Peptides against a protein of PDB entry 3JWR. Designs and how they scored, part 262

Target 1, 323 residues: chain A of PDB entry 3JWR
Amino acid sequence: TRELQSLAAAVVPSAQTLKITDFSFSDFELSDLETALCTIRMFTDLNLVQNFQMKHEVLCRWILSVKKNYRKNVAYHNWRHAFNTAQCMFAALKAGKIQNKLTDLEILALLIAALSHDLDHRGVNNSYIQRSEHPLAQLYCHSIMEHHHFDQCLMILNSPGNQILSGLSIEEYKTTLKIIKQAILATDLALYIKRRGEFFELIRKNQFNLEDPHQKELFLAMLMTACDLSAITKPWPIQQRIAELVATEFFDQGDRERKELNIEPTDLMNREKKNKIPSMQVGFIDAICLQLYEALTHVSEDCFPLLDGCRKNRQKWQALAEQ
Target 2, 298 residues: chain A of PDB entry 3JWR as posed
Amino acid sequence: TRELQSLAAAVVPSAQTLKITDFSFSDFELSDLETALCTIRMFTDLNLVQNFQMKHEVLCRWILSVKKNYRKNVAYHNWRHAFNTAQCMFAALKAGKIQNKLTDLEILALLIAALSHDLDHRGVNNSYIQRSEHPLAQLYCHSIMEHHHFDQCLMILNSPGNQILSGLSIEEYKTTLKIIKQAILATDLALYIKRRGEFFELIRKNQFNLEDPHQKELFLAMLMTACDLSAITKPWPIQQRIAELVATEFWEQGDQVGFIDFVCTQLYEALTHVSEDCFPLLDGCRKNRQKWQALAEQ

## One batch from the design tools (peptide; made by RFdiffusion4, then SolubleMPNN)

Design b2_p20_6_s2 (from b2_p20_6, 13 letters changed)
Fold by OpenDDE base, seed 5:
Structure b2_p20_6_s2 (fold): chain B 323 residues (1-323), chain A 20 residues (1-20)
Amino acid sequence: as target 1 above (323 residues)
Amino acid sequence: SEADARLAEFRERFESLEDA
């Protein structure tokens, strides 16, 4: 395609020029082409292209295929969300120095997972999918959308001309896909809530050890969630804009719940409860976000900007809730 | 394809681990 030709021929700017190592990064000013260039730079600077012998054209095609399989009519869970998740992963690996704690296969898997974790998202949560009796709810009992996202990820990775993993051995390929699946499934917030207590307790007791395979898996899951939720850590103007996108998508779901299911939406999904957004954001930060970024900062102190950003945004939301 | 064979082998192994 013309798009592929343009991307494949483009000079890829440095990570410094693209600012993709910054935790404060915003994609709002970037074109779709520039987001693809950023993605190429992430793969290159993580040595994934060299170490796994990726063909440049195949990587370009894969990136464009991933981007194409996000819906444009979804307010938040779109390509830009996946791209920002991957950028946060890249920043955590580089600036947060987590790269030194992981294998090349784990890094490869996490980057692919971050870009792929919401593929074909429909702008509705698992609860809506279950209550609407959607066909996907017949295939999966738990983490319905996350299983679907992984299936979409596999479909793309195995599509002709998109096989970025063709340079891997059979064992490396299996390991990578296993980690990708675990990482995508870990983005189910219900699973995060179920598992986070173990992670926090290991940190609290100073028993956390990345050489333990179970603890490694747990850490990768927590890191995925930290990147997925990273909008809450962004500079306040960016945070506000993203919160509006999230609210838009949630209100669209709530409107559908009323119309299609004859159900009164929860406050989070209820357009009539827009005035509760600031207090709900404070509650979300306290219940979900703060402890995660505290624990992540304990694993790597260079991740502190994520925690600091989260704390600053809590203060801003609290001030709005008091008005 | 080689990719299809790799995927099939992976699915067979992974589904067996999730059902356990």
Scores: peptide ipSAE 0.017, ipTM 0.527, DockQ to the pose 0.022
Fold by OpenDDE base, seed 1:
Structure b2_p20_6_s2 (fold): chain B 323 residues (1-323), chain A 20 residues (1-20)
Amino acid sequence: as target 1 above (323 residues)
Amino acid sequence: SEADARLAEFRERFESLEDA
């Protein structure tokens, strides 16, 4: 395609020029081509292209295939969300110094998972899929969308000309797919809520050990969630804009719940309760986000900008909730 | 707790049979 030719021939700017190492990064001013260039830079600067012998054209095609399999009519869970998740992962690995704690296969898997974790997202949550009796709800009992996202990820990875993992041994390939699956499934916030207590307790007791395979898996899950939720850590103008996108998608779901399912939406999905967004954001930060970024910062102090950003945005949302 | 109530509100966003 012309898009592939343009991407494959383009000079890839440095991570410094692209600012993709910054926790404060914003994609709002970037074209789709520039987001793809950023993605190439992430793979390159993590040594993934070299270590796993990725062909440049294959990587370019894969990135474009991943981007193409996000829906354009979804307000938040689109390519830009996946790209920002991957950028946060890159920043956490580089600036947050987490790269030094992980294997190359884990890094490869996390980056692929971050880019792929919401593939073919429909702008509705698992509860909606279940209640609508969607065919996907018959295929999977739990984490319905996350299983679908992984299936889409696997489909793309196995598609002709998209096989970025072709340079791996059979064992490396199996390991990578296992980690990708675990990482994508970990983006189900229900699983996060279920598992986070173990992680926080290990941190609190100073018993956290990345040499333990179970604790490593747990950490990768927590890191995926931290990157997936990283919009809450962004500078206030960016946070506000992303919160508007999230609210738009949730209100679209709520409108569909009323129309298609004859269900009264929850406050979070209810367009009529837009005035509750600030208080709901405070609740979300307190219930879901703060302890995660605190724990992550305890694992690597260089991740502090995520925690600091989350705290600052909590204050901003609280001030709006008091008005 | 208030935290548990807020958590329950957010769980509804992400209802999976694993958290039921």
Scores: peptide ipSAE 0.025, ipTM 0.544, DockQ to the pose 0.177
Fold by OpenDDE base, seed 3:
Structure b2_p20_6_s2 (fold): chain B 323 residues (1-323), chain A 20 residues (1-20)
Amino acid sequence: as target 1 above (323 residues)
Amino acid sequence: SEADARLAEFRERFESLEDA
């Protein structure tokens, strides 16, 4: 395609020029081509292209295929969300100095997972999929969408001309797919809530050890969630704009819940409750975000900008909730 | 606390997705 030719022929700017090492990064001004260039830079600067012998054209095609398999009519859970998740992962690995704590296969898996974790997202949560008796709800009991996202990821990875993992051994390939699956499934906030207590306790007791395979898996799950939720850490103008996109998608779901399911939506999904957004954001930060970024900062102090951003946005949302 | 109530709401919302 013309898009592939343009991407494959383009000079990829440095990570410094693209600012993709910054936790404060915003994609709002970036074209789709520029987001793809940023993604190439992430793979290159994480040494994944070299270490796994990726063909440049195959990587370009894969990135464009991943981007194409996000829906354009979804307000938040689209390519830009996946790209921002991957950028936060890249920043956490580089600026947050987590790269040195992980294997190349884990880094490869996390980056692929971050880009792929919401593939074919429909702008509705697992509860809606279940309550609507969608065919996906018959295939999977738990983490319905996350299983679907992984299936989409696997489909793309195995598609002709998109096989970025073709340079891996059979063992490395199997290991990578296992980690990708676990990382995508970890983006189910239900699983995060279930597992986070173990992570926080290990940190609190100073018993956290990345050499333990179980603790490594737990950390990768927490890191995925930290990147997935990273919008809450962004500079206030960016956070506000992203919160509006999230609210738009949630209200669209709530409108569908009323129309299609004949149910009253929760306050989070209820367009009529938009005045509660500031207080709900404070609650979300307190309930879900703060402890995660605190724990991540204990693993690597260089991740502090995520925690600081989250705290600052909490103050901003609280001030709006008091108005 | 309000934070605990919100945490409970989030847990219920997300745990209901685990039990489903």
Scores: peptide ipSAE 0.025, ipTM 0.570, DockQ to the pose 0.150
Fold by OpenDDE base, seed 4:
Parts: structure tokens; sequence; C-alpha cells
Structure b2_p20_6_s2 (fold): chain B 323 residues (1-323), chain A 20 residues (1-20)
């Protein structure tokens, strides 16, 4: 395609020029082509292109295929969300120095997972999918959308000309797919809530050990969630704008819940409760985010900007809730 | 605690109906 030709022929700017190592990164001013260039740079600077012998054209095609399989009519859970998740992963790996704690296969899997974790997202949560008796709810019992996202990821990875994993051995390929699946499934916030207690307890007791395979898996899940939620860590103007996108999508779901399911939406999904957004954001930060970024910062102190950003945004949301 | 109540509210929003 013309888009592929343009991307494949483009000079890829440095990570410094693109600012993709910064935790404060924003994609708002970037074109779709520039987001694809950033993604190429992430793969290159993580040594994934070289170590796994990726063909440049295949990588370009894969990126464009992933981008194409996000819906444009979804306010938040779109390509830009996936791209920002991957950028946070890249920043955590590089600036946060987590790269030094992981294998190349784990890094490869996490980056693919971050980009792919919300493929074909419909702007509704798993509860809506279940209650609407959607065909996907017949295929999967738990983490319905996350299983679908992984299925879409696998489909793309196996599509002609998109096989970025073709340079891997059979064992490396199996390992990578396992980690991708686990990482995508970890973005189900219900699973995060179930598993995070074990992670926090290991950190609290100073017993956390990445050499333990189970603890490694747990860490990768927590890291994935930390990147998925990373909008809450962004500079306040960016955080506000993203919160508006999230609220838009949630209110769209709430409107559909009333119309299609004949139910009153929860306050989070209720357009009439827009005035509660600041207090709900404080609640979300306290209940979900703070402990995660504290624990992540304990594993790698260079991840502190995520925690600091989260704390600053909590203060800003609290100030708005008091008005 | 208020924190537990907030957590429960978020859990209900994100947990599947089968986990309820």
Amino acid sequence: as target 1 above (323 residues)
Amino acid sequence: SEADARLAEFRERFESLEDA
C-alpha cells in the first residue's frame, strides 16, 4: 500500500528527537505516520529488530496492521491508547531501567502485547459484553475482551507479510506467545485486583525476586497494568485531556446501557454524574494506581516519575473535587 | 474502610458478572 511504502522509506528519527524515552510523552501532536515511526524506533532501540532478525518491511507492515485493527470510532480504547501503553513500556524499559531486569524475549513479548492489548476494542467493558449476550461472551467466560485482543494479536502475527516473529526458534516463539497472552490478559483490571496483593506483599516483605519464574510472571503482569494505566501519571494538561476521552467512552457505554440493556448505569458510566469525575478520579488513584506505582518504583527507582505524576494528578483531582 | 468501599466499587465495575 502507499502507506506501507511511505513508512518503509521514511527515515526513523532518534528516540531523543521523538521524546519516546520520556515518561511525560504525549502523542497529541503526532500524526499516525509519526506514531508508526515511534513504534519502529522502540523496536530498534530495544535491539529487537537486530536480535530477532526482523525485516524492516515486515515490521512496518505489522505496525500498520495492528494500527488498522483498532477502531476509529472508539473515544479512548483506540490505536493512540495502545501506542501510549507501548511508549510507557518503552520508557519504563529504557529510562526506568527495567530492560536490564528482563530477557530479550520478555521485552519483545511486552512490546508486542502493549501495542496489541486492546485490538478491536469496542468501547465497552466485559460486563457490557456479557449482559448484551454478545457472541464474544459465548466464546470466553472471563476476560472476554482480553481473550479477543489476544486472538486478534495472534491473527495479525500469523498473517502473510506480518510475521515479525519468523526469526525466532520454535521454543522462542512458544515462549514469546505465552508471555504475550499473559500480558494481554493481565490488562483485565479484575485480574490485576486479584493478583496485586501477592506482588505488594512480596515487595513489603522485601522478598521480591525476579529470578523466581512465578514472581517474574507476576511482575510482567504488574508492569503491563502500570503501562496500561499510565495516562494517570501524565502531566496535568495531558491527564485532563485523556480523562475526558475516558469519560466520553464511559458515558457512551452508559447511554447504551440505558438504551440497549434498560439499566441505569453506574456513576462512572453515567453522563448525569459528570460532576463526580474529580472525586471518582481520586478514588481510582487511591484504590488502583498509587500502590502499583509505589511497588514498581520499589523494583526500579528510575520509575519514580510515574509515581510522582500519579501523586501530582491526585492532588489536582482532589482540588477539583473540593470546588 | 473508605478505601475498601472504594475498592469494592471499582471491583464491581471491572469484575465479570460470573465473578459476582
Scores: peptide ipSAE 0.025, ipTM 0.556, DockQ to the pose 0.172

Design b2_p20_6_s3 (from b2_p20_6, 13 letters changed)
Fold by OpenDDE base, seed 2:
Structure b2_p20_6_s3 (fold): chain B 323 residues (1-323), chain A 20 residues (1-20)
Amino acid sequence: as target 1 above (323 residues)
Amino acid sequence: SELDERLEEFRKRFESWEAA
């Protein structure tokens, strides 16, 4: 395609120029092409292209394929969300110095997972999928959408001209896919809630050890969640804009719940209760986000900007909630 | 592949669901 030709021929700017190492990064000003260029830079600067012998054209095609398999009519869970998740992962790896704690295969898997973790998202949560008797609900009992996202990821990775993992040995390939699957599944917040206590306890007791395979897996899951939720850490103007996108998508689901399922939506998805957004954001930060970024900062102090951003945004939301 | 079969099955079910 013309798009592929343009991307493949383009000079890829440095990470510094693209500011993709910054935790404060915003994609708002970037074109789709520029987001693809940023993604190439992430793979390159993490040495993934060289270490796994990726062909440039294949990587470009894969990126465009991933982007194409996000829906444009979904307010939040679209390519830009996936891209921002991946950018946060990149920043955490580089600026947060987590790269030094992980293997190249783990880094490869995490970056692919971050970009792929919401593929073909329909703008509705697992609860809606279950209640609407969607065909996916018959295929999977738990983490329905996350299983679908992984299936989409695997489909793309195996599509002609998109095989960015072709340079891997069979063992490396299997390991990478396993980590990708685990990472994508970990983005189900229900699983996060179930598992986070173990992670926090290990950190609290100073027993956390990345050399333990189980703890490594747990950490990768927590890191994925931290990147997936990273909008909450962004500078306030960016946070507000993203919160609006999230609210839009949730309200759209709530509207569908009323119309299609004849049920009253929860406050979070109820358009009529938009005035509760600030207090709900405070609750979300307290219940889900703060402890995660605190724990992550304990693993790597250079991740502090994520925690600091989260705390600052909590104050901003609290101030709005008190008005 | 098993994935292709599963995806095809899903596609068929999904099309039926959207048509209903």
Scores: peptide ipSAE 0.006, ipTM 0.450, DockQ to the pose 0.028
Fold by OpenDDE base, seed 5:
Structure b2_p20_6_s3 (fold): chain B 323 residues (1-323), chain A 20 residues (1-20)
Amino acid sequence: as target 1 above (323 residues)
Amino acid sequence: SELDERLEEFRKRFESWEAA
């Protein structure tokens, strides 16, 4: 395709030029092509291209395929969200120095997972999928959409000309897929809530050890969530704009819940409760975000900008809630 | 605990996110 040719022929700017190592990164000003270039740079600078012998054209095609399999009519859970999740992962690995704590396969898996974790997202949550009796709800009992996202990820990875993992041994391939699956499933916030207590306790007791396979898996899950939620850490103008996108998507779901399911939406999904957004954001930060970024910062102090950003945005939202 | 209180508040506001 013309798009593939353009991407494959383009000079990929440095991570410094693209600012993709910055926790404060914003994609708002970037074209789709530029987001793809950034993605190539992430793979390259993490040594994934070299270590796993990825062909440039195959990587380019894969990126474009992933991008194509996000819906454009979804306000938040689109390619830009996936891209921002991956960028935060990249920043956490590089600037946050988590790269040194992980294997190349884990890094490979996390980056693929970050980019893929919301593939074919429909702008509705698992609860809506269940209540609407969508066919996907018949396939999976828990984490319905996350299972679907992984299935889409696997489909793309195995599609002709998209096989970026072809350079891996059979064992490496199996390991990578396992980690990808776990990472994507970990983005189910319900699962995060169930598992985070173990992680926080390990940190609190100073018993956290990445050499333990179980704890490693737990950490990767927490890291995925931290990147998935990273919009809450962004500089205030960026955070505010992203919050509007999230609200738009949630309100769209709420409207559909009224129309299609004949139910009154929760405050989070209720357009008529727009005035509660600031207080809901404070609640979200307090209940979900702060402890995660505190724990992550404990694992690597260089991740502090995420925590600091979260705290600053809490203050901003609180100020709005008090008006 | 403060954590429990925050979790309870979350559940009240964000119950739809816990449904899977």
Scores: peptide ipSAE 0.021, ipTM 0.586, DockQ to the pose 0.261
Fold by OpenDDE base, seed 4:
Structure b2_p20_6_s3 (fold): chain B 323 residues (1-323), chain A 20 residues (1-20)
Amino acid sequence: as target 1 above (323 residues)
Amino acid sequence: SELDERLEEFRKRFESWEAA
């Protein structure tokens, strides 16, 4: 395609030029092509292209395929969200120095998972899918969309010309897919809530050990969530804009819940409750975000900018809630 | 400890948020 030709022929700017190592990164001014270039740079600078013998054209095609399988009519859970999740992962690995704590296969899996974790997202949550009796709800009982995202990821990875994992041994391939699946499934916030207590307790007791396979898996899950929610850590102007996108998508779901399911939406998804957004954001930060970024910072102190950003945004939202 | 206090604070806030 013309897009593939353009991407494959383009000079990929440095990570410094693209600012993709910055936790404060914003994609707002980037074209779709530039987001793809950034993605290539992430793979390259993490040594994934070299270590796993990725062909440039195949990587380009894969990136474009992933991007194509996000919906444009979804306000928040689109390619830009996936891209920002991956960028946060990249920043956490590089600037946050988590790269030194992980294997190359884990890094490979996390980056693929970050980019793929919301493939074909429909702008509605698992509860809506379940209640609407969508065909996907017949396939999976829990984490419906996350299973679907992984299925889409697997489909793309196995599509002709998109096989970026073809250079891996059989064992490496199996390991990578396992980690990808676990990472994508971990982005179900319900699973995060169930598992985070174990992680926080390990941190509290100073018993956290990445050499333990179970704890490693747990950490990767927490890291995925931290990147998935990283919008909450961004500089205030960026945070506000993203919060508007999230609210738009949630309100769209709420409207559909009224129309299609004949139910009154929760405040979070009720456009009539827009004035509650600041207080809800404070609640979300307190209930979901703060302790995660605190724990992540405990594992790697260089991740502090995420925690600091989260704290600053909490203050901003709290100030608005008090008006 | 400071960490214990933060954990307890988090727990309280989480419970309040889920109940709302």
Scores: peptide ipSAE 0.018, ipTM 0.443, DockQ to the pose 0.083; fails the geometry check
Fold by OpenDDE base, seed 3:
Structure b2_p20_6_s3 (fold): chain B 323 residues (1-323), chain A 20 residues (1-20)
Amino acid sequence: as target 1 above (323 residues)
Amino acid sequence: SELDERLEEFRKRFESWEAA
């Protein structure tokens, strides 16, 4: 395609030029091509291209395939969300200095997972899928969409001309896929809620050890969530805009819940309760986000900008909630 | 569908790799 040709032939700017190491990064001004260029740079600067002998054209095709398999008519859970998740992962690995704590396979898996974690998202949550009796709900009992996202990821990875993992040994391939699956599944907030207590307790007791395979897996899950939710950490103007996209998608779901399921949506999904958004954001930050970024910062102090951003946005949302 | 068959094939391959 012309798009592939253009991407493959393009000079990839430096990470510094692209600002993809910044926790304050915004993609709002970037074209789709530029997001793809950023993604190439992430793979390159993490030494994944070199270490796993990725062909440039194959990587380009894979990126474009991943992008293509996000829906354009979904307000938030689209390619830009996946891209921003991956960018946060990249920033956490580089600027946050987590790279040195992980294996190359783990890094590879996390980056692929971040880009792929919401593939073919339909703008509705697992609860909607369950209640609508969607065919996917017959296949999986829990984390329905996350299983689907992984299936989509696997499909793309195995598609002709998209096999960015072809340079891996059989064992490396198996390991990588396992980690990708775990990482994508970890983006189910329900699983996060179940598992985070163990992580926080290990941190609190100063018993956290990345040399322990179980704790490593737990950390990767927490890191995925931290990147997935990283919109909450962005500078206020960016946070506001992203919050509007999230609200739009949630309200669209609520509208569908009314129309298709004949139910009154929850406040989060209810367009009529826009005035509750600030207070709900405060609640979300307190219940879900703060402890995670605190714990992450304890693992690596260089991740502090995520925590700081989250705290600042909490104050901003609180101020709006009081008006 | 062709897509479903392909997904199932890939899933089976993955499972075979996990089991090995």
Scores: peptide ipSAE 0.013, ipTM 0.535, DockQ to the pose 0.022

